# Ledger of designs, part 141: peptides against a protein of PDB entry 3WG5

Target 1, 218 residues: chain A of PDB entry 3WG5
Amino acid sequence: LAKNIVYVAQIKGQITSYTYDQFDRYITIAEQDNAEAIIIELDTPGGRADAMMNIVQRIQQSKIPVIIYVYPPGASAASAGTYIALGSHLIAMAPGTSIGACRPILGYSQNGSIIEAPPKITNYFIAYIKSLAQESGRNATIAEEFITKDLSLTPEEALKYGVIEVVARDINELLKKSNGMKTKIPVNGRYVTLNFTNVEVRYLAPSFKDKLISYITD
Target 2, 218 residues: chain A of PDB entry 3WG5 as posed
Amino acid sequence: LAKNIVYVAQIKGQITSYTYDQFDRYITIAEQDNAEAIIIELDTPGGRADAMMNIVQRIQQSKIPVIIYVYPPGASAASAGTYIALGSHLIAMAPGTSIGACRPILGYSQNGSIIEAPPAITNYFIAYIKSLAQESGRNATIAEEFITKDLSLTPEEALKYGVIEVVARDINELLKKSNGMKTKIPVNGRYVTLNFTNVEVRYLAPSFKDKLISYITD

## One batch from the design tools (peptide; made by RFdiffusion4, then SolubleMPNN)

Design b2_p18_1_s1 (from b2_p18_1, 7 letters changed)
Fold by OpenDDE base, seed 3:
Structure b2_p18_1_s1 (fold): chain B 218 residues (1-218), chain C 218 residues (1-218), chain A 18 residues (1-18)
Amino acid sequence: as target 1 above (218 residues)
Amino acid sequence: as target 1 above (218 residues)
Amino acid sequence: MASGAIYPIELGGGKLKR
């Protein structure tokens, strides 16, 4: 019996337009091969709001389930990463990772201080993050607190509060635990039940351009 | 008599954190050598608001005059580029360049449509751009219209309306025309009269990192 | 803790190179 394919790709670093290109490329490959799902191993301190919104939209337009996996241990889905996760079909976290800290900022001053976003911007993103949480059946109150309290959560807390769906140590445990779960948002207008009973895991490597950008941005 | 030094550096492409690093590096070199001024040849379609604000702050903290020169012909100081220019000590444009189109956006959707900024964000940047214009004694009404009307101006229009100070075809004409002008904002708390009567022009090259980033972002 | 900055505002029509 032809094994269903699950793709795994890594996205690490700041969320930029290049990160969007990575998401688009990886999801497109998985769509073309009619994969059961794609798992994006995410480690990000945050980044651009525009790129984030585009990534969320790209995920929501995916023909297949997109699982955001905060991985490896020590990684984070901070700020923009949290929005991306909340916009996805399923969120998983490895033990020792974090999610949250979603307060929008205009940037950092020369002294490293945060340039505060005006209340109007903050309120926009409160509404946006709450919408993502509500649409995905996740905890919208905590989503708001990611901004208003600049809250960061452990995987266990995030699971307990209904922010995420899975705590998993590795891809195998993730596949096992997420098997039979429904996507938190629709795929092609329908909630999909994940089937990971007989799957082949395929790892996607970054392109040469991706490697070069990563090398330069590190 | 030891010739005063004028540095010239090129900044081309999207305004990002790396663009900030370029500004910082170039201005620092010119400061260390006690240059009469640095001319930044600017060609940008825009970019990040945070990087823009940091660049403006870096210019305003400069120990020497920073001249923004929209160059070469065909170049633009669009959006973020306009803010940077308005935050500088002197603005020049080459014939066949443009300035303006400062409407803030959240980004581009997948279909290439503009994601509109909420009115609250737009109003913030209206206030900000007007402040830059007012502080520099430039036309604050037109600065507002760069946002509200998404206005773009030719060099001749920008000069006529008091947005910029110089129209020049090349560095030599710029030096000639700007000689004896006062900076539009203070340098170290004082308005400086530019002296380009006996100057050596030094061109600064992009670093290897800058070249690599430019190559990747092109 | 690297405060994850959402930089909400793009200024300018960077043509996404298709």
Scores: peptide ipSAE 0.039, ipTM 0.561, DockQ to the pose 0.393; fails the geometry check
Fold by OpenDDE base, seed 4:
Structure b2_p18_1_s1 (fold): chain B 218 residues (1-218), chain C 218 residues (1-218), chain A 18 residues (1-18)
Amino acid sequence: as target 1 above (218 residues)
Amino acid sequence: as target 1 above (218 residues)
Amino acid sequence: MASGAIYPIELGGGKLKR
């Protein structure tokens, strides 16, 4: 019986247009192979709001489930990473990771201090992040507080508050715990029940271009 | 008879948090002296959306009319500069200046190409720029096209389409042409008729900090 | 002509490690 394929890819660093290209490439490969799902191991301090929104849209347009996995321990889905997670079919976190801190910033001052976004921008992102939470059946109040209180959560807190679906130490535990779960958003217009019984795990490596861009943006 | 005071200050370069500080300082000085208005000579290629929104809010909260003057010839109110202008009490342009090109970008690629913003961001800025135009009684269709078509206008076109209020070669002509005009947005909750008969023009210089930051950001 | 880039709203999360 042809094993169901689950792809795993890593996205690390700032969310940029290049990050969109990575998501697009990875999801496209997984779609072409009719994978059961793709797991994106995400570790990001944040990044560009625009790239984030493109990534969310690309995930929502995916023909297969896209699972955001905040991994490894010490990783974060900060700011843009939280939005991406909230826009995904399933969120998992490893112990010792974090999610949140979604307050939009204007940038950094010369002294490295955060320049706060005006209320209008903040309110836009509040509406946006709440919509992502609502559409995925996740906690919209906490999603708002990721901005208004610059809230950061542990995996256990995020799970407790209904922000995420799985806490898992590794890919194998993730597959085991998420088996039989329904996607939090539709795939091809339907909620899909994940079937990770007897799956082949395939790891996708960064392209040469991905490596180069990561090197330049770091 | 104590001459009505009109302040003039220059803001040049990228719109940043420092630009907000400049606007705040200049407007505050003019407010403290109960100026008839402040004219900001604006020359910007654009900048940060957040700083822009803060500046717009600061202008809207001004106790005195804030006039954006795209000056000198060769200057532009590009991108963020257009939003600031549309958020102001009066817009003037010198001949040989431009306004528009408001398409949000994600940034620049390594090759210097513009990284386009996703539709969601673009749509947000469309809504925002249209609101600024509508609130000020300016052309909301053209405001939208500043984004959707990345439209740039000459002073004559901008005047013709009802985006701006005055074309003026210099401060004296600006004062003359804008005399008796009503502000396009309220001052202290009321539309104000500008009175530039027998005004004293006071020029505000950049602070040392302003000069330093401009030097660092250029 | 530098197209008037509204620089992307950075969604500031964690410390940009310089």
Scores: peptide ipSAE 0.035, ipTM 0.350, DockQ to the pose 0.315
Fold by OpenDDE base, seed 1:
Structure b2_p18_1_s1 (fold): chain B 218 residues (1-218), chain C 218 residues (1-218), chain A 18 residues (1-18)
Amino acid sequence: as target 1 above (218 residues)
Amino acid sequence: as target 1 above (218 residues)
Amino acid sequence: MASGAIYPIELGGGKLKR
């Protein structure tokens, strides 16, 4: 029986157009191989809203399940990362990670203070994040509070509140716990039951370009 | 008589936090040398609003005149570039360049279509760009139209409408034409009369990091 | 003509590391 392939790739740093390219590349590779799923190990402080929305759309257009895994311990799916997670087929978090802090901002002033977004923008993203939560059957109230209260949650809290699906220490535990789960959003119009029995885990390395950009943007 | 130094540096590409770092670095070098001015040869399609606002603030905090020169022919000060120009001590454009197209957007959709900014954001930037124009004694009506009509102007039109101060084919013509002009905004609380008599032109090269980032972001 | 879009909205505190 052809071993089901699960891809694992890392996305680290700010969400930008380049991050979109990384998501697109990783998902495309996994799609071409008809992988059972791709797991994206996500560690982000946030980033651009447009890139985030494009990433969400790319995930939703995926021919395979895209699992967002907030990893390693100490990582976060902050701001844009939370939206991406809420737009994905399954969310996992490692112990010692965080999710939330979704308040949109216009940016940072020279003194490092936040330039507040006008209420209309905030309301737009409230509607958007609630839509993502509703579409995925996740807690839309908490999703709103990620903005209105700038709430950040532990994995245990996020699981308890129905924001995420899995708390896992590593990829093996993630695969074990998520085996037999249905995707929270459809894949090609259908909810998929994940089958992580007898899987081969394939790690995708960042391209040379990925490494170079990461080095420059960090 | 110690030759007055005029620095010339190039800023090309999208306005990002890295572009802020470039502006800061270039202006700092020129400040340290007590330059008569720094000329920034600007060619940008636009970029991030926060970076743009930080750049404007950095220019306004400059201890020396910062001249924005839209150069070479074919270059543009589009979107964020227009704001930066309007926030500067003097604007010049080479023939065959453009300025304007300041309509804020949330980004681009996957299909390349513009995601429109909500009216409140548009209104915020209308107020902001008008403030820049008013503070610099430039045409605030046209500044607003850069947003409301997504207007782009030729150098000749921009000069005619009082958006810019100089049309110049090269640095030598720029220095010649701007000699004796007062800065459009104060330098250290005072309007400065530019003295480009017997100046040494010093070109600042991009750092290795600058080259690397430009290569990656382009 | 690359519409010089000012992308005003960042989601999250990503202090661009100076």
Scores: peptide ipSAE 0.060, ipTM 0.574, DockQ to the pose 0.392; fails the geometry check
Fold by OpenDDE base, seed 5:
Parts: sequence; C-alpha cells; structure tokens
Structure b2_p18_1_s1 (fold): chain B 218 residues (1-218), chain C 218 residues (1-218), chain A 18 residues (1-18)
Amino acid sequence: as target 1 above (218 residues)
Amino acid sequence: as target 1 above (218 residues)
Amino acid sequence: MASGAIYPIELGGGKLKR
C-alpha cells in the first residue's frame, strides 16, 4: 500500500523574503509529490510584514495541507510567525513554546528602541489578523489582542482559547493527534480530513542557498 | 490555428497585501489557460515592502511571462512599483509615465512628514534592488540610485539606461515591439521568446472582492 | 512626482517575556 508522504521542513529565524523562498520551495516539493501534508517546524521572533503576508498567501494557495508546528521547545511563533500560523491549515505547538506579540513596528532606532507604527498601520494589521482568525475558525478576539495588548500565549492557553488545534511534544505525537482532523481552511476549495494512518515522514533539508541566506541574514 | 492568448489586467493604487492577491489571481488565471503572457498595466505610487517582495516572488514563480506595463500616460511605477517591474520578465512604459523613487520609508508622521528608514533598512533594499536588476540584466547602478538619490526616470531615459525594455503607447504597440523579445528572467528555468504573431487579447476585470478591497484601502 | 513610499513594516517580536 503506497504510504502517504508527510514532509517536514524547518524554518528558523527572522521572517524575510528568503523565508518566503523557503516556504515556497518546501511546499512546492510536497505538492509535486502529492504529499498528504507538509509540516513546517517554525521558530521565529518575527520579521518583515511583507514576507509574512506572502507566506500566508503561499500557504493558502497550497495544493496540500500546510501544518505550522511551533517547535522545538523554547521556540516561538512571535509576531509574523503568529500571522503565518493563523493563515495555515493547522497549528500545532510543542510544550515550552509561545505564540503572539503581533504589534506592528516601523523598526528599531539606533539605540535599539522600537519605533511604533502609526495607528493607521496598526489598525490595518488588526483587521488583517482578525480576518485570518475568522477565516480559519480561530479566536479573532485573541488575535486582535495579540496586537492591541501585545499578548503572548503558552500552547495550553492557545489551545484553550481556540487559537491553535494541537499541542504535541514531537512529530509522532503531532501526527497521532492531528490524524482525522479537518483543515481549518480549505485546500483547493475543500476542507480536507488529514490521514496519517500510513505515513512516511520525509525531512526536507535547507538548500545550500537557504543556508547561505540564513547565514547572511543572521 | 489556436490563437496565443495574452491576458491584460490592471493594478492601480498602493501596493498592499490585496495587491498581491490581485497579482496572484491574475497570473493564476493566465497560467491555467496556458497564456503566452500576461500584461499587468501598473499604476502605483508605491506601498508596502512586504507586498512588493511577495509580488516579485509570485512573478518569478509564474509559469508564463509576466510583463509589467506602466500605463496609462500619467501613471507611475514609483517605489514598490519599480521593484515589481525589475522583478518581472519584461518592463514596458507608456509615454508620460515614470519609474523610480525607491527610497524606503518607515511611514508618515501625524503631520504627514516622511519618517526615514534607518541605514540598515536602506542598505538592505539597496542590495535587494541591485540583485533584481542584476538577475534580469538591467542597470543595477541606476537601480541603486533609485534609492540613494531617489531618482525618477522617464520612459525614454529608462530605456536608454537599460532599466526597461519597451516604450509603447498602447497594448497593440507593446505586443508589436515585444514580439520576438526574450524574457529578462527565466520562465520555469528557461528564457522564453515572446510570440505575439497570432494573439487574442483577453482583459481580466477586478473581482468584486478586489474592488471592495481597493475601496477599503483607498 | 509622487515619492513612492516603501513601508518596511517590521512585525517585531514583542519581547518574549523570557
């Protein structure tokens, strides 16, 4: 019986245009092989709003379910990472991770202080993050508070409030718990029930280009 | 003889996440129909860097040539619009249009004054815009000056300096002049020679959603 | 000529309460 392929890829660091390239490459590989899903192990402090929105759109256009997994323990889906998660087909978090802190900023001053975004920009992202939450059937009130209160949540809180779908310690537990779940957004116009009963896990390594770019952006 | 389909779509206004959605939708339609190319009539004062970078990436991933056409007369490909153009397979401009003014800004103060980007951000976009120019065989020195000098060019200057490929008054002249040209970047890993000898032009209208979003963002 | 604004909006990682 042909095993259902599940791809696992890691994305770590700031969300940049290069991060979009990684998402696109990984999802494309999984699409080409008609994978059951791709799991993206995400650890990010945030990054560029542009790259974030592009990543969300790329996920939404995926021919296969894209699962965002905040992993390993100690990782975060902060700021841009939260938007990406909310735009995905399923969110999982490992114990000891965090999600939230989504307030847009203009950048950092020379002394390292945050330059706040004007209200117009903040309101735009409030509307955007709420739309992502609503479209995915996740908690739009909490999504707004990720911006307005700069709220960060534990996996248990995020699950309790209906921000995420799964708390899992590792890939095996994630596959077990998410088996039979429906995607929170459509895949090609249809809500898909995940089938992880006969799974082959394939890990995607970063390309040499991805490694080089990560090295340059760090 | 089955006519080669060329799609034409209009994108006007600020570059936002919604603008990305428009690009993505238009390109997807053209890809599905195996069009010879899509021409995007672009008129933008700029916008979000994030949306811009996503649009560039979406263009680069297109299965068909994407032609950016700064149109109609009086239009501009300012700031974000210049990056999008430099990331495309071919750039055309109508007489009386402009391109350039690519200096990144953090935003506007309450009094409407520009908040300048810190040098780190400016340098990042200098590197980025130069890479787009170099990858497409366009003038990277001028691309840098679009930022450092906030330079804007006429179509004639842009053509002369090797920033763009075509000056055309309308779609018919654009098709005539670009017929037989090679794309400045690959399509699916190959430089494509445009074939506009037997063309059916199909205009794509904005969706109701696109119209609503444009109305909300204006 | 409308100075094109590229808004690099950074979605800063809030200080994760370490």
Scores: peptide ipSAE 0.048, ipTM 0.354, DockQ to the pose 0.332; fails the geometry check

Design b2_p18_1_s2 (from b2_p18_1, 8 letters changed)
Fold by OpenDDE base, seed 3:
Structure b2_p18_1_s2 (fold): chain B 218 residues (1-218), chain C 218 residues (1-218), chain A 18 residues (1-18)
Amino acid sequence: as target 1 above (218 residues)
Amino acid sequence: as target 1 above (218 residues)
Amino acid sequence: MASGAIYPIELGGGKRRF
């Protein structure tokens, strides 16, 4: 019996156009192989709104379930990372990670101070983040507070409030706990029940270009 | 008599956080040497609003005149580049260049379609671009139309409409034509009369990091 | 340090695929 494949890929750092290319490449590989799912180990402080929205759209267009896993311990799905997670088919977090802090900003001034987003932009992203939460059957009130209060949550809090679906220490525990769960958004127009029985886990490595860009941005 | 120094540096490609670092580095070098001015040869299709706003702020905080020169022929100061130019002490363009097309977007969808900015965001940038034009004594009506009509202008049109100050084929013609002009915004709170008599032109090279990032983004 | 996501609006003029 052909083993179901689950891909795992790491995405670390700022959310940029290049991060979109990474998501697209990794999801495409998993789609080509008809994988049961792809797990993206996400560690991001945030990044670009455009890239974030494109990534969310890419996830929502995926032919396979995309699981965002905030990993390893110490990682975050901050700001843009929270939007990406809320746009995904399933959210998992490792103990010692965080999610939230979604207040949009225009940028940083030369003195390192935040240039505040005007209310018009903030309200746009409130509507957007609430839509992601509602579409995924997640806590839209907390999603709004990720902006209005710049709230950050622990995995245990996020699970308790219905922001995320799984708390897991590693990939094996994640697969075990998420087995039999339905995707929080449709895959090709249908809610899919995850089947992580008898799976082969395949790790995707960053491309040479990925390694070079990460090295330059670090 | 110590020759007045004019620095020239090239900034090419998308406006990003790295582009801010380039502007900051180049302006800082010119400030340290008490240069008469720095000329930034700009060729950009646009980029990030945050980086753009930071660059504008960095220019406005400069201790020396910052001249944006849309160069070489075929170059553009498109979108973010137009805002940067409008925020500068003097704008020059080479024949065969363009300026404008400033309509803000949220990003590109997976199909390459533009994700439109909501009216709230568009109105914010209309107010912002008009403020830059007004502060610099440039045509604020055309600056608004760079957004509302996504207008692009030739150097000759931009000069005619009072968007820019100089049309020049090269650095030597630029220095000759801009000699005796007042800056369009203050330098350290004062409008400065440019003195390009008996100047030494010094070209700044990109750093090794600059070269590597440009190579990766191309 | 509040890692505020810079939600940069791409200031991209229309049809130019970069």
Scores: peptide ipSAE 0.024, ipTM 0.297, DockQ to the pose 0.443
Fold by OpenDDE base, seed 4:
Structure b2_p18_1_s2 (fold): chain B 218 residues (1-218), chain C 218 residues (1-218), chain A 18 residues (1-18)
Amino acid sequence: as target 1 above (218 residues)
Amino acid sequence: as target 1 above (218 residues)
Amino acid sequence: MASGAIYPIELGGGKRRF
């Protein structure tokens, strides 16, 4: 029986247009090989809302399931990372990771202080994050509170509150626990049941450009 | 005689993936209408180098002349904005604007201090900005000094040193002064002589998404 | 031909983090 392929790639650092390029490249490779899924090991403090929205759209347009895995321990899906996770087909977290803190900011002042987003921007992202949660059947109340309270959750809390689907220590445990789960959003208009029976895991390396960009954005 | 159409759009704020979307949208509209040119009123403190390079590429691929106009008075084409300008078919500046300060940085630390780019990155952008200047027949020495000295120029200095082509107070003066000029880079492989005789100026409004993004990036 | 490593450099402007 031909092994099902699962791709694994790492995306670390700030969410930028280059992060979009990474997502697009990785998902495209996995689509071309008709992979059962791609797992993105995500570790981000956040980044650009524009890049985030483009990444979410690219995930939603994926021909295969895109799993966001907050990994390794110590990693976070902070801010923009939470939106990306909520826009994905399945969310997993490793123990000792975090998700949330989604309050939009205009940036940092020269003194390093946060420049607050005006209420109209905050309200836009409240509506947006709630829509991502609702579309994925995840906790829209907590999604709103990621902004309004700048809420951050542990993997156990995120699972408990229905923000994420899996807590897993590594890729093998993730595949085991998520085997037979349905995607939380459609893949090409259909909810897919994940089949991680007899899979080959293929790790995608960052391109030279990706390494350079990660070096610049970290 | 059918009026030649010149589109005018404003791009303000940080250079991001959304700024690319704005450039792409605006240029595409102007291309679809076979405009004589599009003028982008640019006011930017800089932004992302990736988005900048994509914008430059999009300008270079334009089927019509793209004029970067640093406008209004008080505006700047700082950092990424300078690269975009140098990648365009014609550069204009309003009195009281600025261009330059192109030294690449990795970002800002939490304390607001600049994280310096390593020499290899700085050298890459030196080569890149010099190539843009050389390809456009603009001052490559000054282009390099925009990085190495973090040089900023007034419109009068930028014109004097052959960095820009026009100083103009408004769109009407810009059209008048640039009428009959050749583009500094090819349009579809040919240098175009601008014809601003009997033109209709069409202002493009930002989309709802553009307004939201500008609001988020400003 | 050395593919010019396009370094995403922040060229001024405040990092808007979301």
Scores: peptide ipSAE 0.029, ipTM 0.292, DockQ to the pose 0.153; fails the geometry check
Fold by OpenDDE base, seed 5:
Structure b2_p18_1_s2 (fold): chain B 218 residues (1-218), chain C 218 residues (1-218), chain A 18 residues (1-18)
Amino acid sequence: as target 1 above (218 residues)
Amino acid sequence: as target 1 above (218 residues)
Amino acid sequence: MASGAIYPIELGGGKRRF
């Protein structure tokens, strides 16, 4: 029987328009090949809210399951990364990673201090992150606290509190543990049961353009 | 003979992730109906660079021609709006509109002063905006000067300098003047000749979600 | 000239505004 293909791609660094381009390209490749899923190895300190919301929408429009995997150890899905994860079909984290710290800011001052967002903006993102959690059947109270308390969680805490679905050390453990799980949101209007029985893992490398833009934005 | 459909949608305000969602939704509707084109009536002071780059990519992935129309009179395609226009299949402007002022900024300080972007970021966007102009056969020197000189142009100047393709007072004049024009970038790998002979204009209203998000971000 | 108040909503990370 033809092997079901699972794509794996890495997205590292700040969430920007370029990050959206990477998500879109990677998901499109996986869609074209009718992959069983795409796993995005995510390591981000956060970034731009607009890029984040676009990425969430692109994930939700995916014809295949999109799994966010906070990887490698030491990585984070901070701020925008948490929203992206909560907008995805399945969230996994490696041991030694973190998720949370979702407080919106207006930016950084010249001295590196945070410029706080006005309450109107903060309340908007509270409503937004809670909606992502509710739609995905994840913990909406913790999702709110990622903003209101600037909460960050370990993988074990995130799993325990129902924020994420899998703790896995590597891609092989992720595939093994997520096999037979249902997506937390619909794929093309239907909840999909993941079938990782006899899969081929295909790694998507960043394009030359991806590398150049990452080099410029880092 | 069945009327060729042209969709018209309005995008007003700051370029954000929400603006991307609007572009994506509007283009998707027009693609599903195999429209001859979609016209986006654009009025923006600018916004987020990441959302802008996502919008450009979404336009370039469109299965149909996407026309950016700076409208109504008094509107602008400022900053991010200029990049979006330069990434599109055709640019039109109404009399009394403007395009340009593309200098990247890090943000605004609490006192409303602009925080300047470092030279590395400015140079990146100079290269990016020049690439959009070159790919679309538009004036790359003026595209650079939109950043380096903070240049803003009238419709007549923009047309004269080869930044835009059409000056039109309304949708009917736009359709009449752009009929028989070739797209400035490919649609699905091919340059398309616009056929606005016997078209039906369909207006896309913002969704309830679109209205709510616009209300929150304004 | 309408100073478009670009409300950067940053969710952790460096703002690039246009």
Scores: peptide ipSAE 0.043, ipTM 0.344, DockQ to the pose 0.183; fails the geometry check
Fold by OpenDDE base, seed 2:
Structure b2_p18_1_s2 (fold): chain B 218 residues (1-218), chain C 218 residues (1-218), chain A 18 residues (1-18)
Amino acid sequence: as target 1 above (218 residues)
Amino acid sequence: as target 1 above (218 residues)
Amino acid sequence: MASGAIYPIELGGGKRRF
């Protein structure tokens, strides 16, 4: 029997291999407790493509729904964060957040200028992000434009264009609005209807290691 | 009238954005002089995928044949170097060199361990390297195995399997053996028969900038 | 707004820090 528990965890900063470890840890805890879902409060400027793709895979392998919530106001799911969101079971955004800006880069030059990805890499990520959008029944055209136009959207725009599912001010509003929604991707091969009736919200704290890495990467 | 000139330039070290600049400079000089070909003596452990893809594109846009020569003995066209070679008009190897080991990685962890590319990236590069092989009439199965098996080949193996066109000890033997061969990819939309009769070999020196970057990246 | 860097795809053995 699924416990009427929803876990909430925060992931902030650059997407790295350590961010994968955070996602894995948080999802694993929620899976072990047979939670109804886990909500990840995401605030990221982007990061590593590999870590991002591993995170997407970990989310898609989750035994429970993983909800990406771009939170708090002022947060972003930029670049890698958008891919992660598009790979998740549900996307929510708080007012005053943003999503998009997904153009791949190869890094920064010594002078701090962006080293552009060659067309073939860009095309790969176009295909990849479109796949994530299509698999989740989200707007694949806008997903492509997140790369080709380096587009960033508000929650209202993202909702309007079918990129995200929920605009919510807080966890309570998110739970209320997402109650009865189907996951955008399967959980264990099935689309799940979210049931947030009489749920306990349980917050997961960052580990000491989580805090240390955030401190070093800031 | 094409001058009976063959340019030879050396590219050594990691494939970076600066390596692209080297390729571009060298090919441009040879194009301006209407050379019969340029031979790039390549010795690389690999490098950045973007720079690699840009280099491949620059080679394919060349107005003259670009020959990749894995040289001297002990050199390698590893990883990115293999892609560059497969994207070129002709591949030669000196005895005691190697080609292959093309598995994409996302970098190194803090402990120096390889961060593996997720399957989707690996699959992209499989498709990409196979495309290069197919476009050049080279062994696409082995090209795939350069990734899936992280395969490295000797010149004799690479020649036997149709990965490369020439095994040569030096520039003179290379010119002699490649004389009358057709380019494996088009030059200005046409397959060119190499004519190395009565050619002057002209060596291009690295620029000061080329030397400095090699020094910093070593 | 820091443009989200998708970090470099590397091909080949980076610096073996010996």
Scores: peptide ipSAE 0.047, ipTM 0.393, DockQ to the pose 0.282; fails the geometry check

